# Peptides against a protein of PDB entry 5ONS: the designs that were tried, part 25

Target 1, 181 residues: chain A of PDB entry 5ONS
Amino acid sequence: MFKKFDEKENVSNCIQLKTSVIKGIKNQLIEQFPGIEPWLNQIMPKKDPVKIVRCHEHIEILTVNGELLFFRQREGPFYPTLRLLHKYPFILPHQQVDKGAIKFVLSGANIMCPGLTSPGAKLYPAAVDTIVAIMAEGKQHALCVGVMKMSAEDIEKVNKGIGIENIHYLNDGLWHMKTYK

## One batch from the design tools (peptide; made by RFdiffusion4, then SolubleMPNN)

Design b1_p11_3_s4 (from b1_p11_3, 3 letters changed)
Fold by OpenDDE base, seed 5:
Parts: structure tokens; sequence; C-alpha cells
Structure b1_p11_3_s4 (fold): chain B 181 residues (1-181), chain A 11 residues (1-11)
């Protein structure tokens, strides 16, 4: 989603959200990520305005005090940014790729099934379309936010093809955006 | 390497 993303070229505008819209978004976030509820007031304090940075390709980034928190495309599900995920690793269920897959993930490549079933990888139960944090063997922080294209069960059984779609990865255009005020 | 960039990105 952000392979060729550049803040200067791909951001269209920024809007401040109304209170009612913010409440709706918070409810959506809690629905998607139930574990976030106790932390939501810390992540999105009531006193702070919430903004949407509108980007090309129907990408929207939710921001508070310039921090990039979540993003979505075409009003689909919200994804946490890696920067938020690093602060709150529990927001997403995890999958772990082996060491050899790191270079490919960091190039924006989708995660292939063997990278999730090989020694050093850890595959956890997850249904298709689940948004997941991609962890790496021997690393503490997520390097990618992805979407399960196959269930964990099918990844193990089939063990070929794209297991997880790479949506947002470390050092992509969104990562380098850092903040937006 | 990409791995080195990964480590640097976490600093």
Amino acid sequence: as target 1 above (181 residues)
Amino acid sequence: SAEELFEESLE
C-alpha cells in the first residue's frame, strides 16, 4: 500500500473530525481491536482533536497530535501503523516469519507460506482476512502489518503461495512519514 | 542489508 508512497506527493489534504465522527471511529476500533478499549483514552485523548490525512488511492490516515495511529483504504478496516503497534504490540494478533523472510518483507513482498512454516517461524491460529502483526525470528518489534490471505490451517496444509499480504512494512513510505501536523 | 536497516529502524 505504501511502496511508492511519498508524503509530499501522495497526501491530498487533512481534515479535523467532528466529535460524532470520532465517537464512531472509536467504536469501530474497539470492535476491530477489543483489547484496545482500556488504552483508547490514552491513544486518543478526548481533549485532543482527531484528524484524517487524506491520501491518494483512497487512503486515509487517522492522526492525533500529529501521530499517525491508524490507516484505512476505501473505508475498509482500520490498520494500526507500525509506530502505534510498536507502542501497543497487543493490538494485533501476531505471526512470525523466519529470518530468511525478513529481507523480502522489508522490500514489500507478500509473505509466502514457507516463510511461516519453516524453522524459526511461528504460525498462530488466524482466519482469512485477519489483520496481523508480522514478527520476525529474533526480533522484538513488528516489521510489517499484513492481512491473512489464507487461514493458518491452510497455510500449514497447502504451504505454497501467498499466506499473508504485505500492507505496511518497516521503512516504507508511511513509516518515513513519521508525523503529520 | 535489509536486516541492518531493520535494526537501525528500531533505534
Scores: peptide ipSAE 0.033, ipTM 0.697, DockQ to the pose 0.779; fails the geometry check
Fold by OpenDDE base, seed 4:
Structure b1_p11_3_s4 (fold): chain B 181 residues (1-181), chain A 11 residues (1-11)
Amino acid sequence: as target 1 above (181 residues)
Amino acid sequence: SAEELFEESLE
């Protein structure tokens, strides 16, 4: 989603959200990520304005005090930014790729099934379309936010093709955006 | 390397 993304070229505008809209978004976030509920007042304090950075290709980034928190495309599900995920790693269920897959993930490549079933990888139960944090063998922080294109069960059984779609990865255009006010 | 960039990105 952000492989060729550039803040200066791909941001259209920024809007400040009304209180009612913010409440709706918070409810959506809790529905998607139940574990985030106790932390939302910390992540999105009531005293702080919430903004949406509108980008090309129908991408929207939710921000508070310039911090990039979540993003979505075409009114789809919200994804946490890697920066937020690093602070709150429990927001998403995890999958782990082997060490050899790191270079491919960091190039924006989708994650193939063998990279999730090989030695060094860890595959946890997850349904198709689940948003997941991609961990890597020997690393402590997520390097990618992805979407299960197959269930964990099918990844294990079929063990070929795209297992997880790469949505947002370390050092992509969103990562380099850092902050926006 | 990609791994080096990964490690540096975490700092």
Scores: peptide ipSAE 0.044, ipTM 0.740, DockQ to the pose 0.828
Fold by OpenDDE base, seed 3:
Structure b1_p11_3_s4 (fold): chain B 181 residues (1-181), chain A 11 residues (1-11)
Amino acid sequence: as target 1 above (181 residues)
Amino acid sequence: SAEELFEESLE
């Protein structure tokens, strides 16, 4: 989603949200990520305005105090940014790729099934379309936010093709945006 | 940063 993203070229505008809209978004976030509810007040304090950075290709980035928190495309599901995920790693269920897959993930490549079933990888139960944090063998922080294109069960059984779609990865255009106030 | 820690651990 952000492989060729550039803040200067791909950001259209930034709007400050009304309180009613913010409440609706918070409810959506809790529905998507139930475990975030106890933390939402410190992630999105009531006293702080919430903004949406509108980008090309119908991408919207939710920000508070300049911090990029979540993003979505075409009013689809919200994804946490890697920067938020690093602070709250429990927001998403995890999957772990082997060390050989790291360089490909960091180039924006989708995660292939063998990279999730080989020694060094760890595959946890997850349904298709689940948004997941991609961890790596020997690393402590997520390097990618992805979407399960197959269930964990099918990844193990079929063990070929795209297991997880790469949505946002370390050092992509969104990562380099850092802040927007 | 998390980025720095990750990059430093890359082979």
Scores: peptide ipSAE 0.047, ipTM 0.723, DockQ to the pose 0.147
Fold by OpenDDE base, seed 2:
Structure b1_p11_3_s4 (fold): chain B 181 residues (1-181), chain A 11 residues (1-11)
Amino acid sequence: as target 1 above (181 residues)
Amino acid sequence: SAEELFEESLE
């Protein structure tokens, strides 16, 4: 989603949300990520304005105090930014790729099944279409936010093709955006 | 940063 993304070229505008809209978004976030509920007032304090950065290709980024928190495309599901995920790693279920897959993930490549079934990888139960945090062998922080294109069960059985779609990865255009005030 | 630590540890 952000492989060719550049803040100067791909951001259209920024709007401040009304309180009613913020409440709706918070409810959506809790529905998607139930574990975030106790932390949501910390992540999105009531006293702080919430903004949406509107980008090309129907991408919207939710921000508070310049911090990029979540993003979505075409009013689909929200994804946490890697920066938020690093602070709250429990927001998403995890999958772990082996060392060999790291360089490909960091280039924006989708995660192939062998990178999730090989030694050093860890594959956890997850249904297709689940948004997941991609961890790496021997690393503490997630390097990617992805979407399961196969169930964990099918990844193990088939062990061929794209297991997880790469949506947002370390050092992509969104990562480089850092803040937006 | 997390990025720097991550990249420094890459083979």
Scores: peptide ipSAE 0.053, ipTM 0.739, DockQ to the pose 0.151

Design b1_p11_4_s1 (from b1_p11_4, 4 letters changed)
Fold by OpenDDE base, seed 4:
Formats: C-alpha cells, sequence, structure tokens
Structure b1_p11_4_s1 (fold): chain B 181 residues (1-181), chain A 11 residues (1-11)
C-alpha cells in the first residue's frame, strides 16, 4: 500500500473530525481490536483533536497530535501503523517469518507460505482476512502489518503461494512520514 | 535516531 508512497506527492489534505465521527471511529476500533479498549483513552485522549490525513488512492490516516495511529483504504478496515503497534504490540495477533524472509518483507513482497512453515517461523491459528503483525525470527519488533490471504490451517496444508499480503512494512513510505500536524 | 536503530535492527 505504501511502497511508492511519498508524503509530498501523495497527501491531499488534512481534516479535523467532529466529536460524533470520532466516537464512531473509536467504536469501530474497539470492534476490530477488542484488546485496545483499555488503552484507547491513552492513545486518543478526549481533549485532543483527531485528524484524518487524506491521501491518494483513497488512503486515510488517523492522527492525534501529529502521531500516525491507524490507516485505511476505501473505508475498509483500519490497520494500526507500525509505530503504534510497536508501542502496543498486543493490538494484533502475531505471525512470525523465518530469517530468510526478512529481506523480502522489507522490500514490500507478500509473504509466501514456506516462510511461515519453515524452521524459525511460527504460525499461529488465524482465519483468512485477519489483520496480523508480522514478527521475525530473532527480532523483538514487528516489521510488517499484513492480512492473511489463507487461513493458518490452509497455509500448513497447501504450503504454496501467498500466505499473507504485505500491507505496511518497516521503512516504507508510511514509516518515513513519521508525523503529520 | 529511533528510525535508524529500527532500520539497522532488521538489516
Amino acid sequence: as target 1 above (181 residues)
Amino acid sequence: SLDEEMEKYYE
């Protein structure tokens, strides 16, 4: 989603959200990520304005105090940014790729099944379309936010093709955006 | 910077 993304070229505008809209978004976030509920007031304090950065290709980034928190495309599901995920790693269920897959993930490549079933990888139960944090063998922080294209069960059985779609990865265009006020 | 550290961490 952000492989060719550049703040200067791909940001259209920024809008401040009304209270009613913010409430709706918070409810959506809790529905998607139930574990975030106790932390949501810390992440999105009531006294702080919430903004949406509108980008090309129907990408929207949710921000508070310039911090990039979540993003979505075409009003689909919200994804946490890696920066937020690093602070709150429990927001997403995890999958772990082996060491060999790291360089491909960091190039924006989708995650192939063998990278999730090989020694050094850890594949946890997850349904298709689940948004997941991609961890790496021997590393502490997530390097990617992805979406399961197959269930964990099918990844193990088929063990061929794209297991997880790469949505947002370390050092992509969104990562380099850092802040937006 | 934190960004540089994270980049190196995955190099």
Scores: peptide ipSAE 0.168, ipTM 0.783, DockQ to the pose 0.043; fails the geometry check
Fold by OpenDDE base, seed 3:
Structure b1_p11_4_s1 (fold): chain B 181 residues (1-181), chain A 11 residues (1-11)
Amino acid sequence: as target 1 above (181 residues)
Amino acid sequence: SLDEEMEKYYE
């Protein structure tokens, strides 16, 4: 989603949201990520304005105090940014790729099934379309936010093709945006 | 910076 993303070229505008809209978004976030509810007041304090950065390709980034928190495309599901995920690693269920897959993920490549079933990888139960944090063998922090294109069961059984779609990865255009006020 | 550290961490 952010392979060729540049803040100067791909951001259209930024708007401050009304209270009612913020409430709706918070409810959506809790629905998508039930475990976030106890932390939402810390992530999005009531006293702080919430902004949407509108980008090309119908991408919207939710920000508070300049921090990039979540993003979505075409009013689809919200994804946490890697920067938020690093602060709250439990927001998403995890999957772990093997060491050899790291360089490909960091180039924006989708995650192939063998990278999730090989020694060094860890595959946890997850349904298709689940948004997941991609961890790596021997590494502490998530390097990617992805979407299951196959269930964990099917990844293990078929072990061929795209297991997880790469949505946002370390050092992509969104990562380099850092903050926006 | 944290950004630089993270970049090197995964290289």
Scores: peptide ipSAE 0.138, ipTM 0.773, DockQ to the pose 0.043; fails the geometry check
Fold by OpenDDE base, seed 1:
Structure b1_p11_4_s1 (fold): chain B 181 residues (1-181), chain A 11 residues (1-11)
Amino acid sequence: as target 1 above (181 residues)
Amino acid sequence: SLDEEMEKYYE
Protein backbone atom coordinates (compact mmCIF):
# COMPACT_ATOMS: atom_id res chain seq x y z
CA MET B 1 0.00 0.00 0.00
CA PHE B 2 2.89 2.37 0.74
CA LYS B 3 5.68 0.97 -1.42
CA LYS B 4 5.91 4.12 -3.52
CA PHE B 5 4.18 6.43 -1.06
CA ASP B 6 5.58 9.91 -0.54
CA GLU B 7 4.09 12.42 1.89
CA LYS B 8 4.75 15.37 -0.38
CA GLU B 9 3.22 13.76 -3.43
CA ASN B 10 0.47 11.53 -2.08
CA VAL B 11 -1.18 13.51 0.72
CA SER B 12 -4.25 15.44 -0.39
CA ASN B 13 -5.54 17.16 2.74
CA CYS B 14 -6.10 16.85 6.49
CA ILE B 15 -9.38 17.27 8.37
CA GLN B 16 -10.24 17.46 12.05
CA LEU B 17 -12.99 15.07 13.06
CA LYS B 18 -16.12 15.89 15.00
CA THR B 19 -16.68 14.25 18.38
CA SER B 20 -19.45 12.01 17.06
CA VAL B 21 -17.21 10.70 14.30
CA ILE B 22 -14.40 10.09 16.76
CA LYS B 23 -16.74 8.10 18.98
CA GLY B 24 -17.74 5.95 16.03
CA ILE B 25 -14.15 5.32 15.06
CA LYS B 26 -13.22 4.36 18.61
CA ASN B 27 -16.04 1.84 18.64
CA GLN B 28 -14.84 0.42 15.34
CA LEU B 29 -11.32 0.11 16.67
CA ILE B 30 -12.51 -1.76 19.75
CA GLU B 31 -14.51 -4.12 17.56
CA GLN B 32 -11.51 -4.81 15.36
CA PHE B 33 -8.97 -4.91 18.18
CA PRO B 34 -10.66 -5.84 21.46
CA GLY B 35 -7.37 -5.79 23.34
CA ILE B 36 -6.95 -2.09 22.64
CA GLU B 37 -9.91 -1.00 24.78
CA PRO B 38 -8.03 -0.46 28.06
CA TRP B 39 -5.38 1.53 26.21
CA LEU B 40 -7.53 3.56 23.85
CA ASN B 41 -7.87 6.49 26.24
CA GLN B 42 -4.13 7.03 26.36
CA ILE B 43 -3.73 6.40 22.63
CA MET B 44 -6.57 8.80 21.81
CA PRO B 45 -7.09 11.05 24.84
CA LYS B 46 -10.50 12.71 24.97
CA LYS B 47 -8.93 16.14 25.26
CA ASP B 48 -6.93 15.76 22.05
CA PRO B 49 -8.34 16.39 18.58
CA VAL B 50 -8.35 13.55 16.10
CA LYS B 51 -7.48 14.18 12.46
CA ILE B 52 -7.67 12.24 9.23
CA VAL B 53 -4.92 12.68 6.68
CA ARG B 54 -6.46 11.98 3.29
CA CYS B 55 -4.13 10.51 0.73
CA HIS B 56 -4.30 9.38 -2.87
CA GLU B 57 -5.87 6.04 -3.73
CA HIS B 58 -8.49 6.52 -1.01
CA ILE B 59 -6.01 6.05 1.82
CA GLU B 60 -6.84 7.70 5.16
CA ILE B 61 -4.50 7.99 8.13
CA LEU B 62 -5.88 8.59 11.62
CA THR B 63 -3.70 10.93 13.67
CA VAL B 64 -3.63 12.41 17.18
CA ASN B 65 -1.19 15.20 18.01
CA GLY B 66 0.62 14.48 14.78
CA GLU B 67 1.14 10.82 15.63
CA LEU B 68 0.08 8.39 12.92
CA LEU B 69 -2.03 5.74 14.60
CA PHE B 70 -4.17 3.82 12.13
CA PHE B 71 -4.83 3.79 8.41
CA ARG B 72 -7.44 2.39 6.06
CA GLN B 73 -8.26 2.30 2.37
CA ARG B 74 -11.68 2.97 0.87
CA GLU B 75 -13.18 2.99 4.36
CA GLY B 76 -12.23 -0.63 4.86
CA PRO B 77 -10.79 -2.07 8.04
CA PHE B 78 -8.32 -0.07 10.08
CA TYR B 79 -4.69 -1.14 10.28
CA PRO B 80 -2.37 0.04 13.01
CA THR B 81 0.80 1.77 11.92
CA LEU B 82 4.01 -0.02 12.78
CA ARG B 83 4.91 2.88 15.03
CA LEU B 84 1.77 2.36 17.10
CA LEU B 85 2.16 -1.40 16.97
CA HIS B 86 5.66 -1.12 18.38
CA LYS B 87 4.20 0.63 21.42
CA TYR B 88 1.29 -1.78 21.71
CA PRO B 89 2.43 -5.06 20.15
CA PHE B 90 -0.63 -6.94 21.40
CA ILE B 91 -3.04 -5.01 19.17
CA LEU B 92 -2.66 -7.62 16.43
CA PRO B 93 -2.22 -11.36 16.41
CA HIS B 94 1.30 -12.33 15.40
CA GLN B 95 2.91 -14.42 12.72
CA GLN B 96 6.65 -14.95 12.46
CA VAL B 97 8.69 -15.31 9.29
CA ASP B 98 12.09 -16.93 9.11
CA LYS B 99 15.27 -14.92 8.81
CA GLY B 100 15.52 -15.51 5.08
CA ALA B 101 12.15 -13.90 4.43
CA ILE B 102 13.11 -10.58 6.05
CA LYS B 103 14.76 -9.06 2.99
CA PHE B 104 11.75 -9.87 0.83
CA VAL B 105 9.25 -8.46 3.32
CA LEU B 106 11.29 -5.28 3.55
CA SER B 107 11.17 -4.96 -0.23
CA GLY B 108 7.39 -4.94 -0.08
CA ALA B 109 6.91 -8.48 -1.29
CA ASN B 110 4.00 -10.56 -0.15
CA ILE B 111 4.88 -13.29 2.29
CA MET B 112 5.07 -16.69 0.68
CA CYS B 113 4.00 -19.81 2.51
CA PRO B 114 7.48 -21.35 2.84
CA GLY B 115 8.59 -18.32 4.83
CA LEU B 116 5.89 -19.15 7.38
CA THR B 117 6.41 -22.92 7.59
CA SER B 118 10.20 -23.19 7.60
CA PRO B 119 12.45 -23.58 10.61
CA GLY B 120 12.66 -20.27 12.40
CA ALA B 121 9.14 -19.28 11.42
CA LYS B 122 6.16 -19.52 13.75
CA LEU B 123 2.69 -19.90 12.30
CA TYR B 124 -0.24 -19.34 14.63
CA PRO B 125 -3.91 -20.14 14.01
CA ALA B 126 -5.57 -17.41 11.97
CA ALA B 127 -8.42 -17.17 9.49
CA VAL B 128 -8.33 -15.64 6.03
CA ASP B 129 -8.52 -11.84 6.03
CA THR B 130 -7.13 -11.54 9.56
CA ILE B 131 -4.89 -8.51 10.00
CA VAL B 132 -1.65 -9.68 11.56
CA ALA B 133 1.64 -8.37 12.85
CA ILE B 134 4.59 -9.93 11.09
CA MET B 135 7.45 -10.75 13.39
CA ALA B 136 10.81 -12.11 12.31
CA GLU B 137 13.10 -14.77 13.64
CA GLY B 138 15.50 -13.24 16.14
CA LYS B 139 13.90 -9.79 16.00
CA GLN B 140 12.03 -8.03 18.79
CA HIS B 141 9.69 -5.70 16.90
CA ALA B 142 7.23 -6.24 14.06
CA LEU B 143 8.56 -5.46 10.59
CA CYS B 144 5.25 -5.62 8.73
CA VAL B 145 1.49 -5.39 9.00
CA GLY B 146 -0.22 -7.90 6.75
CA VAL B 147 -3.45 -9.67 5.90
CA MET B 148 -3.85 -13.43 5.85
CA LYS B 149 -4.63 -14.50 2.28
CA MET B 150 -4.80 -18.13 3.35
CA SER B 151 -5.73 -19.59 6.69
CA ALA B 152 -2.87 -20.80 8.84
CA GLU B 153 -4.12 -24.32 8.27
CA ASP B 154 -4.06 -23.94 4.50
CA ILE B 155 -0.62 -22.34 4.59
CA GLU B 156 0.70 -25.45 6.29
CA LYS B 157 -1.12 -27.84 3.97
CA VAL B 158 -0.58 -26.13 0.63
CA ASN B 159 2.71 -24.42 1.47
CA LYS B 160 2.80 -22.65 -1.89
CA GLY B 161 1.82 -19.19 -3.02
CA ILE B 162 0.97 -16.05 -1.10
CA GLY B 163 0.21 -16.70 2.55
CA ILE B 164 0.07 -13.12 3.77
CA GLU B 165 -0.36 -9.90 1.82
CA ASN B 166 2.17 -7.23 2.70
CA ILE B 167 0.27 -4.04 3.57
CA HIS B 168 2.72 -1.90 5.55
CA TYR B 169 6.37 -2.67 6.22
CA LEU B 170 9.38 -1.15 7.92
CA ASN B 171 11.03 1.57 5.82
CA ASP B 172 8.08 1.99 3.46
CA GLY B 173 6.56 5.37 2.66
CA LEU B 174 4.27 5.37 5.69
CA TRP B 175 7.12 4.48 8.04
CA HIS B 176 9.12 7.43 6.81
CA MET B 177 6.12 9.68 7.37
CA LYS B 178 6.95 10.12 11.04
CA THR B 179 4.44 12.81 12.01
CA TYR B 180 1.77 14.95 10.42
CA LYS B 181 0.15 17.99 12.06
CA SER A 1 15.45 6.57 19.34
CA LEU A 2 13.51 3.40 18.70
CA ASP A 3 12.73 4.59 15.19
CA GLU A 4 16.37 5.11 14.36
CA GLU A 5 17.37 1.80 15.87
CA MET A 6 14.68 -0.06 13.97
CA GLU A 7 15.73 1.50 10.69
CA LYS A 8 19.37 0.65 11.24
CA TYR A 9 18.57 -2.80 12.51
CA TYR A 10 16.87 -3.86 9.29
CA GLU A 11 19.19 -2.05 6.86
Scores: peptide ipSAE 0.130, ipTM 0.783, DockQ to the pose 0.040
Fold by OpenDDE base, seed 2:
Structure b1_p11_4_s1 (fold): chain B 181 residues (1-181), chain A 11 residues (1-11)
Amino acid sequence: as target 1 above (181 residues)
Amino acid sequence: SLDEEMEKYYE
């Protein structure tokens, strides 16, 4: 989603959200990520305005105090940014790729099944279309936010093709935005 | 920067 993304070229505008809209978004976030509910007050304090950065390709980024928190495309599901995920790693279920897959993930490539079934990888139960945090063998922080294109069960059985779609990865265009006020 | 250090974890 952000492989060719550049803040200077791909941001259209930024709007401050009304209270009612913020409440709706918070409810949606809790629905998508139930574990975030106890943390929403510190992630999105009531006293702080919430903004949407509108980008090309119908991408919207939710921000508070300049911090990029979540993003979505075409009013689809929200994804946490890696920066938020690093602070709250439990927001998403995890999958772990092996060491060899790291360089490909960081180039924006989708995650192939062998990178999830090989020694060093860890594949956890997950249904197709689940938004997941991609961890790496021997590393502490997630390097990617992805979407299961196959169930974990099918990844193990078929073990070829795209297992997880790469949505947002470390050092992509969204990562380099850092903040937006 | 912290970001640069973080990125190096995956080089």
Scores: peptide ipSAE 0.177, ipTM 0.779, DockQ to the pose 0.044

Design b1_p11_4_s2 (from b1_p11_4, 6 letters changed)
Fold by OpenDDE base, seed 4:
Structure b1_p11_4_s2 (fold): chain B 181 residues (1-181), chain A 11 residues (1-11)
Amino acid sequence: as target 1 above (181 residues)
Amino acid sequence: SLDKEMEEFYK
């Protein structure tokens, strides 16, 4: 989603959200990520305005105090940014790729099944379309946010093709955006 | 910076 993304070229504008809209978004976030509820007041304090950065290709980034928190495309599901995920790693269920897959993930490549079933990888139960944090063998912090294109069960059985779609990864255009005020 | 640390950690 952000492989060719550049703040200078791909950001259109920024809007401040009304209270009612913020309430709706918070409810949606809790629905998507139930574990975030106790932390939401810390992540999105009531006194702080919430903004959406509108980008090309129907991408929207949710921000508070310039911090990039979540993003979505075409009003689909929200994804946490890696920066938020690093602070709250439990927001997403995890999958772990082996060491060999790291360089490909960091190039924006989708994650192939063998990278999730090989020694050094860890594959956890997850249904198709689940948004997941991609961890790496021997690394503490997530390097990618992805979406399961196959269930964990099917990844193990078929072990061929794209297991997880790469949505947002370390050092992509969103990562380098850092803040927006 | 923390960003640099993360970037270097995955090099």
Scores: peptide ipSAE 0.136, ipTM 0.791, DockQ to the pose 0.041
Fold by OpenDDE base, seed 2:
Structure b1_p11_4_s2 (fold): chain B 181 residues (1-181), chain A 11 residues (1-11)
Amino acid sequence: as target 1 above (181 residues)
Amino acid sequence: SLDKEMEEFYK
């Protein structure tokens, strides 16, 4: 989603949200990520304005105090940014790729099944279409936010093809955006 | 730290 993204070229505008809209978004976030509910008051304090950065390709980034929190495309599901996920790693279920898959993930490539079934990888139960945090062998922080294109069970059985779609990864355009006020 | 880990990702 952000492989060719550049803040200077792909950001259209930024709007401040009304209270009612913020409440709706918070409810949606809780529905998508139930574990975030106790943390929303510190992630999105009531006293702080919430903004949406509108980008090309119908991408919207939710921000508070310049911090990029979540993003979505075409009013689809919200994804946490890696920066938020690093602070709250429990927001998403995890999958772990092996060492060899790292360079490909960081190039924006989708995650192939062997990178999730090989030694050094860890594959946890997850249904297709689940938004997941991609961890790497021997690393503490997620390097990617992805979407399961196969269930964990099918990844193990078939063990070929795209297991997880790469949505947002370290050093992509969104990562380099850092903050936006 | 994250920064150090980031460096390791590119090794």
Scores: peptide ipSAE 0.152, ipTM 0.824, DockQ to the pose 0.046
Fold by OpenDDE base, seed 1:
Structure b1_p11_4_s2 (fold): chain B 181 residues (1-181), chain A 11 residues (1-11)
Amino acid sequence: as target 1 above (181 residues)
Amino acid sequence: SLDKEMEEFYK
């Protein structure tokens, strides 16, 4: 989603959200990520305005005090930014790729099944379309946010093709967009 | 740390 993203060229505008809209978004976030509920007031304090940075290709980034928190495309599901995920790693279920897959993930490539089934990888139960944090063998911080294109069960059985779609990864265009006020 | 891992990712 952000492989060719540049803040200067791909950001259209920024709007401040009304209280009612913020309330709706918070409810959506809790529905998507139940584990975030106890932390949501810390992540999005009531006293702080919430903004949406509107980007090309119908991408929207939710921000508070310039911090990029979540993003979505075409008003689909919200994804946490890696920067937020690093602070709250439990927001997403995890999958772990082996060492060999790291360079491909960090180039924006989708995650192939063998990178999830090989020694050093850890594949946890997950349904198709689940948003997941991609961890790497021997690393503590997520390197990617992805979407399951196959169930964990099918990844193990078929073990060919795209297992997880790469949505957001370290050093992509969104990562380099540190803040936006 | 994240900074350390960032270095490791690209070695």
Scores: peptide ipSAE 0.486, ipTM 0.932, DockQ to the pose 0.046
Fold by OpenDDE base, seed 5:
Structure b1_p11_4_s2 (fold): chain B 181 residues (1-181), chain A 11 residues (1-11)
Amino acid sequence: as target 1 above (181 residues)
Amino acid sequence: SLDKEMEEFYK
């Protein structure tokens, strides 16, 4: 989603959200990520305005005090930014790729099934379309946010093709955006 | 740290 993303070229505008819209978004976030509920007032304090950075290709980024928190495309599900995920690593369920997959993930490549079933990888139960944090063998911080394109069960039994779609990864265009006020 | 891991990711 952000492989060729550039803040100067791909951001259209930024709008401040109304209170009612913010409330709706918070409810959506809790529905998607139930574990976030106790932390949401810390992440999005009531006193702070919430903004949407509107980008090309119908991408929207939720921000509070310039911090990039979540993003979505075409009114689809919200994804946490890696920067937020690093602060709250429990927001997403995890999957772990082996060390050999790291360079490919960091180039924006989708995660192939063998990278999730090989020694050093850890594949946890997850349904198709689940948003997941991609961890790497021997590393503590998520390197990617992805979406299950197959269930964990199918990844294990089929073990070929795209298991997880790469949505956002370290050092992509969104990562380099850092903040936006 | 994240910075240290960032270096390791690209070795």
Scores: peptide ipSAE 0.433, ipTM 0.922, DockQ to the pose 0.046

Design b1_p11_4_s3 (from b1_p11_4, 5 letters changed)
Fold by OpenDDE base, seed 3:
Structure b1_p11_4_s3 (fold): chain B 181 residues (1-181), chain A 11 residues (1-11)
Amino acid sequence: as target 1 above (181 residues)
Amino acid sequence: SLDEEMKKYYE
């Protein structure tokens, strides 16, 4: 989603949201990520304005105090940014790729099934379309936010093709955006 | 910077 993303070229505008809209978004976030509810007041304090950065390709980035928190495309599901995920690593269920997959993930490649079933990888139960944090063998910080294109069961059984779609990865255009006020 | 640190971390 952010392979060729540049803040100067791909951001259209930024708007401050009304209170009612913020409430709706918070409810959506809790619905998607039930475990986030106890932390939402820290992530999005009531006293702080919430902004949407509108980008090309119908991408919207939710920000508070300049921090990039979540993003979505075409009013689809919200994804946490890697920067938020690093602060709250439990927001998403995890999947772990082996060492060999790291370089490919960091180039924006989708995660192939063998990278999730090989020694060094860890595959946890997850349904198709689940948004997941991609961890790496021997590393502590998530390097990618992805979407299960197959269930964990099917990844293990078929072990061929795209297991997880790469949505946002370390050092992509969104990562380099850092902050926006 | 954080991005440089993370880049080196995964190299």
Scores: peptide ipSAE 0.235, ipTM 0.821, DockQ to the pose 0.045
Fold by OpenDDE base, seed 4:
Structure b1_p11_4_s3 (fold): chain B 181 residues (1-181), chain A 11 residues (1-11)
Amino acid sequence: as target 1 above (181 residues)
Amino acid sequence: SLDEEMKKYYE
């Protein structure tokens, strides 16, 4: 989603959200990520304005105090940014790729099934379309946010093709955006 | 910076 993304070229505008809209978004976030509810007032304090950065290709980034928190495309599901996920790693269920897959993930490549079933990888139960944090063997911080293209069960059985779609990864255009006020 | 830390971490 952000492989060729550049803040200067791909950001259209920024809008401040009304209170009613913010409430709706918070409810959506809690529905998607139930574990975030106790932390949401810390992540999105009531006194702080919430903004949406509108980008090309129907991408929207939710921000508070300049921090990039979540993003979505075409009003689909919200994804946490890696920067938020690093602060709150429990927001997403995890999958772990082996060491050999790291360089490919960091190039924006989708995660192939063998990288999730090989020694050093850890595949946890997850349904298709689940948004997941991609962890790496021997590393403590997520390097990618992805979406299961197959269930964990099918990844293990078939063990061929794209297991997880790469949505957002370290050093992509969103990562380099850092803040936006 | 955080960028440098993460780059170094995944080198």
Scores: peptide ipSAE 0.213, ipTM 0.802, DockQ to the pose 0.043
Fold by OpenDDE base, seed 5:
Structure b1_p11_4_s3 (fold): chain B 181 residues (1-181), chain A 11 residues (1-11)
Amino acid sequence: as target 1 above (181 residues)
Amino acid sequence: SLDEEMKKYYE
């Protein structure tokens, strides 16, 4: 989603959200990520305005005080930014790729099934379409936010093809955006 | 978030 993303070229505008819209978004976030509820007032304090940075390809980035928190495309599900995920790693369920997959993930490549079934990988139960944090063998911070294209069960059974779609990865265009006010 | 050291750690 952000492989060729550049803030100067791909951001269209920024709008400040109304209170009612913010409430709706918070409810959506809690529904998607139940574990975030106790932390949401810290992440999105009531006194702070919430903005949406509108980008090309119908991408929207939710920001508070310039911090990029979540993003979505075409009003689909919200994804946490890696920067937020690093602060709150429990927001997403995890999957772990082997060390050999790291280079490819950091190039924006999708995660192939063998990279999730190898000895250095750890595959946890997850349904198709689940948004997951991609961890790496021997590393402590997520390097990618992805979407399960197959269930964990099917990844193990089939063990061929794209297991997880790479949505946002370390050092992509969104990562380099850092802040936006 | 990851700093430059952590970025290098992934390389």
Scores: peptide ipSAE 0.191, ipTM 0.795, DockQ to the pose 0.044
Fold by OpenDDE base, seed 2:
Structure b1_p11_4_s3 (fold): chain B 181 residues (1-181), chain A 11 residues (1-11)
Amino acid sequence: as target 1 above (181 residues)
Amino acid sequence: SLDEEMKKYYE
C-alpha cells in the first residue's frame, strides 16, 4: 500500500474530526481490535483532537497529536501503523517469518508460504483475511502489517504461493512520514 | 535515529 508512497506527493489534505465521528471510529476500532479497548484513552485522549490525513488511492490515516495511529483504504478495515503496533504489540495476532524472508518483506514483497513454515518461522492459527503483525525470527519488533491470504491451516497444507499480503512494512512510505501535524 | 536503528535491526 505504501511502497511508492511519498508524503509530499501523495497527501491531499488533513481534516479534524467531529466528536461524533471520533466516537464512531473508536467503536469500530474496539470491534476490530477488542484488546485495544483499555488502551484507547491513552492512545486517543479525549482532550486531544483527532485528524484524518487524506491521501491518494483513497488512503486515510488517523492521527492524534501528529502521531500516525491507524490507516484504511476505501472505507475498509483499519490497520494499525507499525509505530503504534510497536507500542502495543498485542493489538494484532502475530505470525513470524524466518530470517531469510526479512529482506523480501522489507522490499515490500508479499510473504510466501515457505517463509511461514520453515525452521525459524512460527505460524499461529488464523483465518483468511485476518490482519496480522509480522514478526521476524530473532527480532523483537514487528516489521510488517499484513493480511492473511490463506488460513494458517492452508498455508501449512499447500505451502506455496502468497500466504500473507504485505500491507505496511518497516521503512515504507508510511513509516517515513513519522509524524503529521 | 530510531528509524535508522530499526532498519539496522532487521538487516
Scores: peptide ipSAE 0.170, ipTM 0.799, DockQ to the pose 0.045; fails the geometry check

